# Peptides against a protein of PDB entry 7BDX: the designs that were tried, part 101

Target 1, 212 residues: chain A of PDB entry 7BDX
Amino acid sequence: EMGAAACTLLWGVSSSEEVVKAILGGDKALKFFSITGQTMESFVKSLDGDVQELDSDESQFVFALAGIVTNVAAIACGREFLVNSSRVLLDTILQLLGDLKPGQCTKLKVLMLMSLYNVSINLKGLKYISESPGFIPLLWWLLSDPDAEVCLHVLRLVQSVVLEPEVFSKSASEFRSSLPLQRILAMSKSRNPRLQTAAQELLEDLRTLEHN

## One batch from the design tools (peptide; made by RFdiffusion4, then SolubleMPNN)

Design b2_p14_5_s2 (from b2_p14_5, 4 letters changed)
Fold by OpenDDE base, seed 3:
Order: sequence, then C-alpha cells, then structure tokens
Structure b2_p14_5_s2 (fold): chain B 212 residues (1-212), chain C 212 residues (1-212), chain A 14 residues (1-14)
Amino acid sequence: as target 1 above (212 residues)
Amino acid sequence: as target 1 above (212 residues)
Amino acid sequence: SLSDLRWEDELSLP
C-alpha cells in the first residue's frame, strides 16, 4: 500500500518537466528505471496464475510506474535518457505488450503504448523501437485488441512510423504485406471519434505513401 | 527495492515547494501521509526483534518517508496541511521518538526531529506538538542521546518552545523543574560547533527568561 | 519534418 501511494504521488508530480529533470539529474535514475522494468515484468508474469485484482495495490503500483515512464518520455530530456540509458526498459515494454493478450491489462497497455509513442517523437527512439525484433507483428497483435483506446494508441504509434520516411522505408515491405487494412477500415467507422479520426488519418497517410 | 527507489525519488523532488504543492493539491495526500505514519510505526516496532540492517531497502524506504515529511513541513502550505489534516502523523512521530532508545535509529530520529522543528515554525503546529502528552519528558529523553546531531535538533526544537512566550508559559513550570541544565551546559562545550552554538544560544535565551 | 506534424506528446495522470 505505501509503495503504491508513494509511486502514485511520484507519477502525479512527474507531469512536470522540472520534476522529470530532477528525477533524471539524480544518481538514482538508472537504478529506478531498471527496477521499473523488472517490476512490470514480474507483474505481467504473475497474471498467468492469480486473478490479480485490477484494483490491487500491486496493479496501482505498476500503473504508476508505467505512468512515470510515459511522463518522462513526454519530455525531450526524458526521451533522450530512455533512448540512451534505459533501452532495456523499452525492450521490456515491447516484450510485455507482446506477452499480453487482447483485452488483458488494458490500462497498462495504454500507458505503455503512450510511453512508446512519446519515445517515438525522438527519431533515435523511433528507430530503436521500430527496429526491435517482431515490431510489426506486435503492432498488428495490439491492433487486434477489442479496446478502442488500445487501438487508438497503436494507430498513433503506427502513424509515427509511417510519417518518418527513414524508418518506414526499412520496414515498408513487411508493413505492406501484413497491414490489417480491413481492421483499420473498420476503425475508421468507429463510433469513438478519436479512434475514427486516427484511423482515417492513417489511411490517408498510407494512400499518400502508395502514390509516392 | 522498487518501493524504496520510488520513495527516494519522491523524497528528492519534494525539496521543491512546487512539488510539495503538487503532492498536497492531489486527492491522495491524506491517504499517503496516513499510511506514512503507519509504515514508520511498523518499522520501529520491527526493530525490537530483527536486527534490521540499517542499509536495508526497508530502512531506506522509511528514511525517505521521514525525509518527505520533513520537506513538506519546510513549506508553509505543508505545515498547514500537517497541522490541519495529518495530526495523527505528528502524533506518530512523537510516539516513535519516545519509543526509540538513545543511540537507536539516529538517522530516522534526526529526520523526524527536523520535521517537528519545521512544524514548530507554525504557531499552531508548535502549540499542537508542545501540548502533546509527555512532550517535555520526551525532549529530555531525546537530549540524552549520545549523538550530537540528534541533540542539535532537540535543542532547536526546545528553542522553538522557549522563544514563543504563549507556548512556553503553559509548560514553564514543568520545563524549569525538569531542565537538564548540566547536559545543556556540557553541550555548550561540545567540539561540534553547531551543537555548541545551539546550546549556548538556548542557555542565553533561558537566562533571559529568568530575568523577565 | 513530417514528424513535426505528429500529435504532441501526451502526459498521463493518476
């Protein structure tokens, strides 16, 4: 309980750039983010056995950790830090996103996807995550999620790849061959306006790429 | 380990007034500080049995909690919050300071004493802690500590009481009758310049009060 | 770059 409470407070204050800088400016940042990955991994592994109450302190703790990572990644220096010093954490997040089944741990998925999207704002970060083994299959795996919010954040991440020619060109063949076009088209007809818009924009971007 | 790491980061960033305001501005502050007291209490109670390694994650966790309380109390809004909304935590800190033996948990004592001193900057806070049952005996119990830093912070707290006539007048009789004058005189001859100065100043303040 | 046209970074809150 105390750990979750402390971590939740840290999450809340991490929405500030100054706080992110303070976190990263200390000698403890590396250890913190390393253990963060391990903790998240342990949590996901525990889901295979015990029906972890989504409302548990442990869940809250992990959500807070994912939230902190997201907020760190929202800041330029945080992105730089993650890409330079915490690649293992990024690898872990990608792994966990792959390990989770559709509909499983939706809130955690959203936070992790948000973190990856934020990292993708940095070209080095975008390159790193997109060159990860199985990245394209992972995107489609995640896009199969019944949750609209998960899908929204997946589409945003896909768009980050598509909008960066240097990155897209490396995976264009695999991307085109595996693109779940019908799924994206279905999302463009979603009642969720954010999902609908994201899908529509992505479809437009893809059409533009086919004509160039 | 993760809890200690997160809490340590929170401690570090809590040195900022803006962060303190952010912590207190959320809906989670009350719960956090309530559980903080419980956690600290549980830790102190655990010392009666297991030789807790002072270097343990648990120790680090509790130190960070005490540090956070200290930093919150260093800010005006934090003092107000503690006095208005977290009196139980203050009671717990006073209790724990009494439960600990001389020389036991020195670092924790220092942090807790610092927090109480910071609270004492607020008149309402000073009144509250000084009117706590056994407060005067507690001061002398703490002043018996062989650690100069503990004694320093005790003397500072005593001075806060002495310098506030409204507070001192209520306990003046008990204070004068129990004052460990020889101990304070010995401290005024300490090789530690901070302790020496604090003891000297307190002795001067006490002399002034005897003449008025 | 075309990347500059992407959505802004997103924060998360408890």
Scores: peptide ipSAE 0.117, ipTM 0.831, DockQ to the pose 0.084
Fold by OpenDDE base, seed 2:
Structure b2_p14_5_s2 (fold): chain B 212 residues (1-212), chain C 212 residues (1-212), chain A 14 residues (1-14)
Amino acid sequence: as target 1 above (212 residues)
Amino acid sequence: as target 1 above (212 residues)
Amino acid sequence: SLSDLRWEDELSLP
């Protein structure tokens, strides 16, 4: 209970750039983010076991951790830190997104996807994530999720790849051959306005790349 | 481990006034400080049991909690919040300071005393603390501690009482009759310069009150 | 830059 409460407060204040700088300016950042990755991994692994009752506090704790990572990645110096010094955490997030089943831990998936998107704003981060083994198959696996918010954030990450020619050119062949076009087209007809817009914009960007 | 790390980071950033305001401006502050008091109490109670190995993480977690309370109390709006809305936490701190033996949990005692001192900067807070049952005996109990930092912060809290005539007049009879004068005189001869100064200043303030 | 066409970064809140 207390751990989750403290972590949630830390998450709330991490929305401030100055707080993120303070977190990173200390000597504890590396250790904190290392343990964060391990904790998130441990939580996801516990879901496949007989542990039916996810303590609402454990879930809240992990959500707060993912939220903190997201907010750190929202700041330029935070992105730089993650990409340079906490790549193992990024690897963990990618792995966990693959390990979770469609419809499982929706809120956590969204937060992890938001963190990856924020990291991808840094070109070095985008290169690192997109070159990770199985990244393209992972995107399509995540698009099979029934949740509109999960799918929305996947589409945003896909767009980050598509809009960077240096990155997209390396993956273009695999991307085009495996693209779940019918799924994205279905999303462009969604009743969810955010999902609809994201799918439409991505389809437009893809068309532009085919004509250039 | 992760809880202690998160709480320690929260402690670090709570040194900022803006962060304290953010913590208090949310809907989670009351619950957080309620659980904080309970957690600190649980920790202190665990010391008297067969639990010999205080996990370094548990201690660190409680230190961070006490540090957060101290930093909240360092800010005017934080003092107001504690005195108006979290009096139970203040009661807990007073109780725990009494429950701990001389030389036991020195760092925690110092942090709790610092929090009480900060609260005492608010006249309403000073009145609340000083009117707590057994407050004067508690001060003398704490002055029996072998640690110079504990004693220093006790003397500072005593000074806060002495320097406020409206508060001191209510306790003056009990205070004067129970004052461990020889102990304070011994502290005024300490090799610790901070303790020496605090004891000397308090003795001067007390002399001034006897002549007025 | 093409990076300027990306959506803005997102904050998460409790």
Scores: peptide ipSAE 0.121, ipTM 0.838, DockQ to the pose 0.084
Fold by OpenDDE base, seed 4:
Structure b2_p14_5_s2 (fold): chain B 212 residues (1-212), chain C 212 residues (1-212), chain A 14 residues (1-14)
Amino acid sequence: as target 1 above (212 residues)
Amino acid sequence: as target 1 above (212 residues)
Amino acid sequence: SLSDLRWEDELSLP
C-alpha cells in the first residue's frame, strides 16, 4: 500500500519537466528504471493465475510506474535517457504489449503505448522501437484490441512511423503487406471522435505515401 | 525494492517547493501521510526482534518517508498541512522518538527531528508539539543519544521552544527543573563544530532568559 | 526530424 501511494505521488509530480530532470540527475535513475521493467513484467506474468483485481495496490503501483515512464518520455532529456540508458525497459514494454491479451490491462496498455509514442518523438527512439523484432505484427495485434483508447494510441504510434521517411522506408514492404486496412477504415467511422480523427489522419498519410 | 526506489526518488524531488505543493494539491496527500506514520511505526516496532540491517530496503524506504516529511515541513504550506491535517503523523513521530533507544536508528531520528524542527518554525506547529504529553522528558531522553547529529537537532528543537516566549512560558517551570545543564555544557565543548555552536547558542539564550 | 516537428508530447496523470 505505501509503495503504491508513494509511486502514485511520484507519478503525479513527474508531469513537471523539472521533476523529470531531478529524477534523471540523480545516481539512482538507472536502477529505478531497471527495476521498473522487472516489476511490470512480474505483474503481467502474475495475471495468468489469479485474476488480480484491477483496483489492487499492485495494479495501482504498476500503473504509476508506467505513468512515470510516460512522463519521463514526454521530456526531451527523458527520451534521450530511455533510448541511451534504459533500452531494456523499452524492450520490456514492447514484450508486455505482446503478452497482454485484447481487453486485458487496458489502462496499462494505454500508458505503455503513450510512453512508446513519447519515445517515438525522438528519431533515435523511433528507430530503436521500430527496429525491434516483431514491431509491425505487434502494432496490428494491439490494433485488434476492443478498447478505443488502446487503438487510438496504437494509431498514433503507427503514424509516428509513417511520418518519418527514414524509418518507414526500412519497414515499408512489411508494413504495406500486413496493413489491417479494413480495421483502420472501421476506426475511421468510430463514434469515438479521437479514434475517428486519428484513423482518418492515418489513412490520409498512407494515401500520400502511395502517391509518392 | 521498487517501493524503496520510488520513495527515494520522491524524497529527492520533494526538496522543491513546487513538488511539495503538487504533493499537497492532490487528493491523496492525507492518505499518504496517514500511511506514512503507520509504516514508520511498523518499522520501529519490528526492530525489537530481528536486527534489521540498517541498509535493508525497508530501512531505506522508511528513511525516504521521513525525508519526505522533513521536506514537506520545510515549506510553509507543508507545515500548515501537517499541523492542520496530519497531527497523527506528528504524534507518531514524537512517539517513535521516545521508543527508539540511544544509538538506535540514528538516521531516522535525525530525519524525524529535522521534520519536527521544520514544523516548529510555525508557531502553531511549535505549540502543538510542545504541548504534546511528555515533550520535555522526550527532549532530554533524545539528548542522551551518543550521536552528535541527533543531539544537534535536539538542541535546535529546544532552541525553538526557548526562543518563543508564548510557548516557553507554558513549560518554563518543568523546563528549568529538568534541564540537563551538564549535558549541554559538555556539548558546548564538543569537537563537532555544529554541535558546539548549537550548545553555546542555547546556553546564551538560557542565560538571557534567566536575566529577564 | 519530422517527428520532432509534428508531434506533441503526451503526459499521463494519476
Scores: peptide ipSAE 0.124, ipTM 0.839, DockQ to the pose 0.087; fails the geometry check
Fold by OpenDDE base, seed 5:
Structure b2_p14_5_s2 (fold): chain B 212 residues (1-212), chain C 212 residues (1-212), chain A 14 residues (1-14)
Amino acid sequence: as target 1 above (212 residues)
Amino acid sequence: as target 1 above (212 residues)
Amino acid sequence: SLSDLRWEDELSLP
């Protein structure tokens, strides 16, 4: 209980850029983010079947960890730190997103996807995650989730790839050949306005690329 | 391990006034500080005999908790919070300081004493802790510690009592009758300059009170 | 820049 409470407080205050700078300016950041990845992995591996996020200290603790990573990645120096010094954490996040079933651990998926999106703001970060083995199949796997919020953050991450010619050109053939166009078209008609907008924008971006 | 790491980071960033305000402005502060006291108590009760502070995750975790309390108490709104809304934590700290033997858990004692000193900056806080049962005997018990840093922070806390007439008058008879004068005199000759100064100042303050 | 066409960073809160 105490660990979860402390981590939740740390998550809350990590919404501040100055707090992120303080975390990263210390001598403990590397160790912390290394252990973070291990902890998240252990949690996901402990899940039996289609188990949802339990209302437990363990679940809350892992959510807080994912939230901290997200908030670090929301800052320029945090992105630099993650892509230069904590790549194993990024690898872990990508792996865990693949290990989870559709509808499983929805909140955690969202937080992890948000962190990857934030990393994608940095070109080096986008290059790193997009060059990860199985990245394109992973995006489509995640896009099969029934949760609109999961799908939203997947679409935003896909958009980051599509909008960056240097990155997209490397995977363009694979991307085009596997694109779940019908799924994205369906999302453009979603009742969720954020999902609807994201899907529509991505479709427009894709059309622009096909005409160029 | 992860809990200790997270708590240590929280401790580090809690050195900022803005972070303390953020912690206290949330809806989780009351719960956090309630559990903090319980956790610290559980740790101290788990010690066998004269066991020192173990280089363990548990020890580091408890140090971080004590550090957080100290940093909260270093801020005006934090002192107000502790004395109004977390008195049980203050009671716990006082109890634990009494439960520990001389030379046992030195670093923890120092942090706890620092927190009490910070609370003593607030007159309401000083009144609360000084009116705790056994407070004066506790001060002398703690002053028997072989560690100069422990003794230093005890002397500073004693000074807070002596310098506040409204507080000192209530305990003056007990204080004078039990004062370990020879111990304080010995400390005024310490090779530790901070301890030496604190002891000398307290002796001067006591002389001033006797002549008035 | 192409980066300007991307959405802003996202914060998460407890």
Scores: peptide ipSAE 0.118, ipTM 0.837, DockQ to the pose 0.084

Design b2_p14_5_s3 (from b2_p14_5, 5 letters changed)
Fold by OpenDDE base, seed 3:
Structure b2_p14_5_s3 (fold): chain B 212 residues (1-212), chain C 212 residues (1-212), chain A 14 residues (1-14)
Amino acid sequence: as target 1 above (212 residues)
Amino acid sequence: as target 1 above (212 residues)
Amino acid sequence: SLRDERWADLLSLP
């Protein structure tokens, strides 16, 4: 309980750039982000056995951790830190996103996807994530999720890849050959306006890339 | 481990007034400070049985919590919050300071005393603390500690009481009758310059009060 | 770059 409360407060204050800088300026940041990944991994592994109440202190703890990572990644120095010093955490997030089944841990998936999206704003981060083994299959695995919010954040991440020619070109063949076009088209007709817009924009971006 | 790491980061960033305001501006502050007291209490109670390694994650966790309380109390809005909304935490700190033996949990005592001193800057806080049952005996109990740093912070708290006529007058009789004058005189001869100065100043303040 | 126009997601306290 106390850990969850502390992490929740840390999450809240991490919405400030100055706080992110303060977190990263200390000698404790490396350890914190290292064990963050381990904690998230342990949580996901625990789901195979116990009906983890989504409202548990442990869930709140992990959500707060994911929120902190997202907020750190929202800032340039935070992205740089994650890509330079916390690659293992990024690897862990990618791993966990792959380990989770469609519909499983929806809230956590959203938070992790948001963190990856933020990291993807940095070219170095985008390169690192997109060059991860199985990244493209992972995107499609995640896009098969029935949850519209998960799919929205997946589409945003896909768009980050598509909009960067240097990154997209490396995976263009695999990307095109495996693209779940019908799924994206279905999302472009979603009743969720954010999902609809994201899917529509991505389809437009993809069309532009096919003509170039 | 993760909880300790999160609390340590939160402690570090809580040195900023803006961060303290952010912590207190949320709806999570009350719960956090409530369970902070409970966590500290649980830790102190655990010391009766287990040789708690001072370097344990649990110790680090509790130290960070005490540090957060101190940093919150360092700021006017934080003091106001503690006195208005977290009185139970203050009661807990006073309780724990009384439960600990001389020489026991020196570092934690220092942090807790620092928090009480900071709270004592607020007149309402000073009144609340000084009107706590057994407060004067507690001061002398703490001043019997062999650790100079503990004694320093006790003397600072005693001075806060002495310097406020409204507060001192209520307890003046009990204070004078129980004052460990010889102990304070001994501290005024300490090789620790901070302790020496604090004891000397307090003796001067006490002399001034006897002449008025 | 086109990415520089993208806003990062900031998460408020739940």
Scores: peptide ipSAE 0.111, ipTM 0.820, DockQ to the pose 0.106; fails the geometry check
Fold by OpenDDE base, seed 2:
Structure b2_p14_5_s3 (fold): chain B 212 residues (1-212), chain C 212 residues (1-212), chain A 14 residues (1-14)
Amino acid sequence: as target 1 above (212 residues)
Amino acid sequence: as target 1 above (212 residues)
Amino acid sequence: SLRDERWADLLSLP
């Protein structure tokens, strides 16, 4: 309970750039993000046996952790820190996104995808996550999720790859050969306006790449 | 471990006035400070049976909580919040300071005394804590601590009472009749410069009050 | 690059 409350407040204040800088400027940052990855992994591993209620203190704690990572990654110096000094955390997030089944831990998936999206704003971050083993299959696995918000954030991450020619060129063959085009086309007809827009924009970007 | 790490980072960033305002401006503040008091109380109660190592995660967690309270109380709006909306926490801090034996949990005592000192900067806060049952006996109990830092912060809190005539006049009779003058005189001869100065200043303030 | 026009996600407290 107290841990979740403290972590929630830390998440709230981490929306400030100055607070992110203060967190990173201390000597505790490396340890904190190391433990964060371990805690998130332990939580996901615990889901296979015990029906953890989504509203549990443990769930709220992990949500706050994922929120903190996202807010750190929203800032340029935070992205630099994560890519240089917390790669294990990024690897953990990628792994956890693969371990979770469609429809499982939707809120956590969204937060983790948001963190990866923010990391991908840094070219070094985008290169790192896109070169991770199984990254492209992971995107398609996540896109099979029935949740529109999960799918939206997958499409945004895919767009991050597509919009960077230097990164996309390295995986273009695998990407094009495995692209779930029918699924993305179905999303472009979604009743969810955000999902619809994201799918349409991605399809337009892909068409532009085919003509160039 | 993770809770202690999160709480430690929250403590670090709470040194900023803007962060304190952000913490208080959210809808989570009341709950957080309620749980804080309960957590601190539970920790102190656990000391009677299990030798909790001073460097344990639990100890670090409680230290960070006390640090957060202190930093909140350092800001005018934080003092106002504590006195108006978190009186139970203040009552808990006073109780815990009484429950701890001389030499027991020195670091926690110092942090709690610092929080009370900061609260006492607000006249309403000073009135509230000084009117708490057993406050004057508590000051003398704490002044029996062998730790110079504990004693220093007790003397500073005593000075906060002495320097406010409206507050001091209400308890002047009890204060004068129970004052451990010999102990304070001994502290004025301490090899610890901070303790020596605090004791000397308090003795000067008391002499001024006797002549007026 | 087109990427430079992208905004980071900031999460408020739920």
Scores: peptide ipSAE 0.117, ipTM 0.821, DockQ to the pose 0.105; fails the geometry check
Fold by OpenDDE base, seed 5:
Structure b2_p14_5_s3 (fold): chain B 212 residues (1-212), chain C 212 residues (1-212), chain A 14 residues (1-14)
Amino acid sequence: as target 1 above (212 residues)
Amino acid sequence: as target 1 above (212 residues)
Amino acid sequence: SLRDERWADLLSLP
């Protein structure tokens, strides 16, 4: 309980850039983010079913950890730190996203996807995650989720790839050959306005790339 | 491990007034400080000997908690919060300081004493802690510690009492009758310059009170 | 670029 409470407070205050700088300026940051990855991995491996107890101390703890990573990645120096010094954490996030089934641990998936999106704002970060083995198949796996928020954040991450010619060119053949176009088209008709917009924008970006 | 790491980071960033305000502005503060007291109490009760493992995760966790309380108490709104809404935590700190033997858990004692000193900057805080049952005997018990840092922070807390006539007058008889004058005089000759100065200042304050 | 117009997600207090 105490750990979860402390981590939740740390998450809350990490919404400040100055707090992120303070976290990273100390000698504890490397260790913290290393253990963060291990903790999230242990949590995901402990799931016996498709339903996660959202109100458990363990769940709240892991949510707070994922929230901290997201907030760190929201800051330029935080992205630099993650991409340069905490790559194992990024690898862990990618792996865990692959290990979770559709509908399983939805909130955590969303938080992890948000962190990857934030990392993708940095070209070096985008290069790193997009060059990860199985990245494109992982995106399509995640896009099979029934949850609109999961799909939304997947589409936003896909857009980061599509909008960067240097990155997209390396995987363009794989991307085009495996693109779940019908799924994205269906999402462009979603009742969720955020998902609808994200799918429509991605479809426009894809059309622009096909004509160039 | 992860809890200790998170709490340590939270401690570090809590050195900022803005972070303290953020902690207290959220709906989690009451719960956090309630659990903090319980956690520190559980730790102290788990000590089987006079030696505390300073490098253990549990120890580091509790140190960080005590550090957070200290940093919160360093801020005016933090003192107000503790004195108004987390009195049980103050009671716990006082109790734990009494439960520890001389030389036992020195670092934690120092941190807890620092928190009480910070609380004592607020007149309401000083009134609250000084009116606690056994407060004066507790100060003398703590002053029997062989550690100079413990004694230093006890003397500083004693000075807070002595410098406030409204508070001192209520316990003046008990204070005068039980004052370990020889111990304080010995501390005024300490090789530790901070302890030496604190003891000398307190002796001057006491002399001033005797002449008035 | 369109990339430059994208902003990071910041999570509010839980």
Scores: peptide ipSAE 0.114, ipTM 0.820, DockQ to the pose 0.087; fails the geometry check
Fold by OpenDDE base, seed 4:
Structure b2_p14_5_s3 (fold): chain B 212 residues (1-212), chain C 212 residues (1-212), chain A 14 residues (1-14)
Amino acid sequence: as target 1 above (212 residues)
Amino acid sequence: as target 1 above (212 residues)
Amino acid sequence: SLRDERWADLLSLP
């Protein structure tokens, strides 16, 4: 309980750039983010047995950790830190997104996807995650989720790849051959306005790339 | 381990006034400080059995919690919050300082005393802690500690009482009758320059009060 | 690049 409370407060204050800089400016950041990855992994592995209630202290703790990673990645120096010094955490997040089943741990998936999206704002970060083994299949696996928010944040991450020619050119063949076009078209007709917009924008970006 | 890492980071960033305001501005502050008191109490109670190594994860966790309380109390709005909304935490700190033996958990004692000193900067806070049952005996109990830093921070807290006539007048009879003058005189000759100075200043303040 | 116009997500506490 105390750990969850502390992490929740740390998550809240990490919305400040100055706080993110302070977190990273200390000698404890590396250890913190290493243990963060391990803790998130342990949580996801524990789901094979006891259905941890979404409102458990452990769930709230892991949500706060994912929130902290997201808020750190929201800042340029935070993205640089994650890509330079916490690559194992990024690898862990990518792995966990693959390990979770459709509909499983929706809130955690959303937070992890938001963190990856923020990392993708940095070209070096985008290169790192997009060059990860199985990245393109992972995106399509995640896009099979029944949750609109999961799908939304997947589409945003896909868009980050599509909007960067240097990165997209490396994945273009695999991307074109495996693109779940019918699924994205269906999302462009979603009742969820954010999902609808994200799908439509991605379809427009893809059309632009086919004409160039 | 993860909880200790999170608390350590939260402690570090709580050195900023803006971070303290952010901690207090959320709806989680009350819960956090309530659980903080309980966690500190549980740690101190656990010392009756297993000599927890000073460098254990649990020790570091509790040190970080005490550090957070200290940094919150360093800010005017933080003092106000503690005195208005977290009195049970202040009561817990006072109780734990009484429960710990001389030489036991020196670092924790120092941090708790620093938090009480910061609270004592607020007249309302000083009134609250000084009116706590057994406060004067507690100060003298703590002054029996062999550690110079513990004694230093006790003297600073005593000085806060002495420097506030409204508070001192209420305790004057008990204070004068129980004052460990020989101990304070011995501290004024300490090889520790900070302890020496604090003891000398307190002796000067006491002399001033005897002449008024 | 088009990426340079993108905004990062800041998460508030639930």
Scores: peptide ipSAE 0.113, ipTM 0.821, DockQ to the pose 0.105

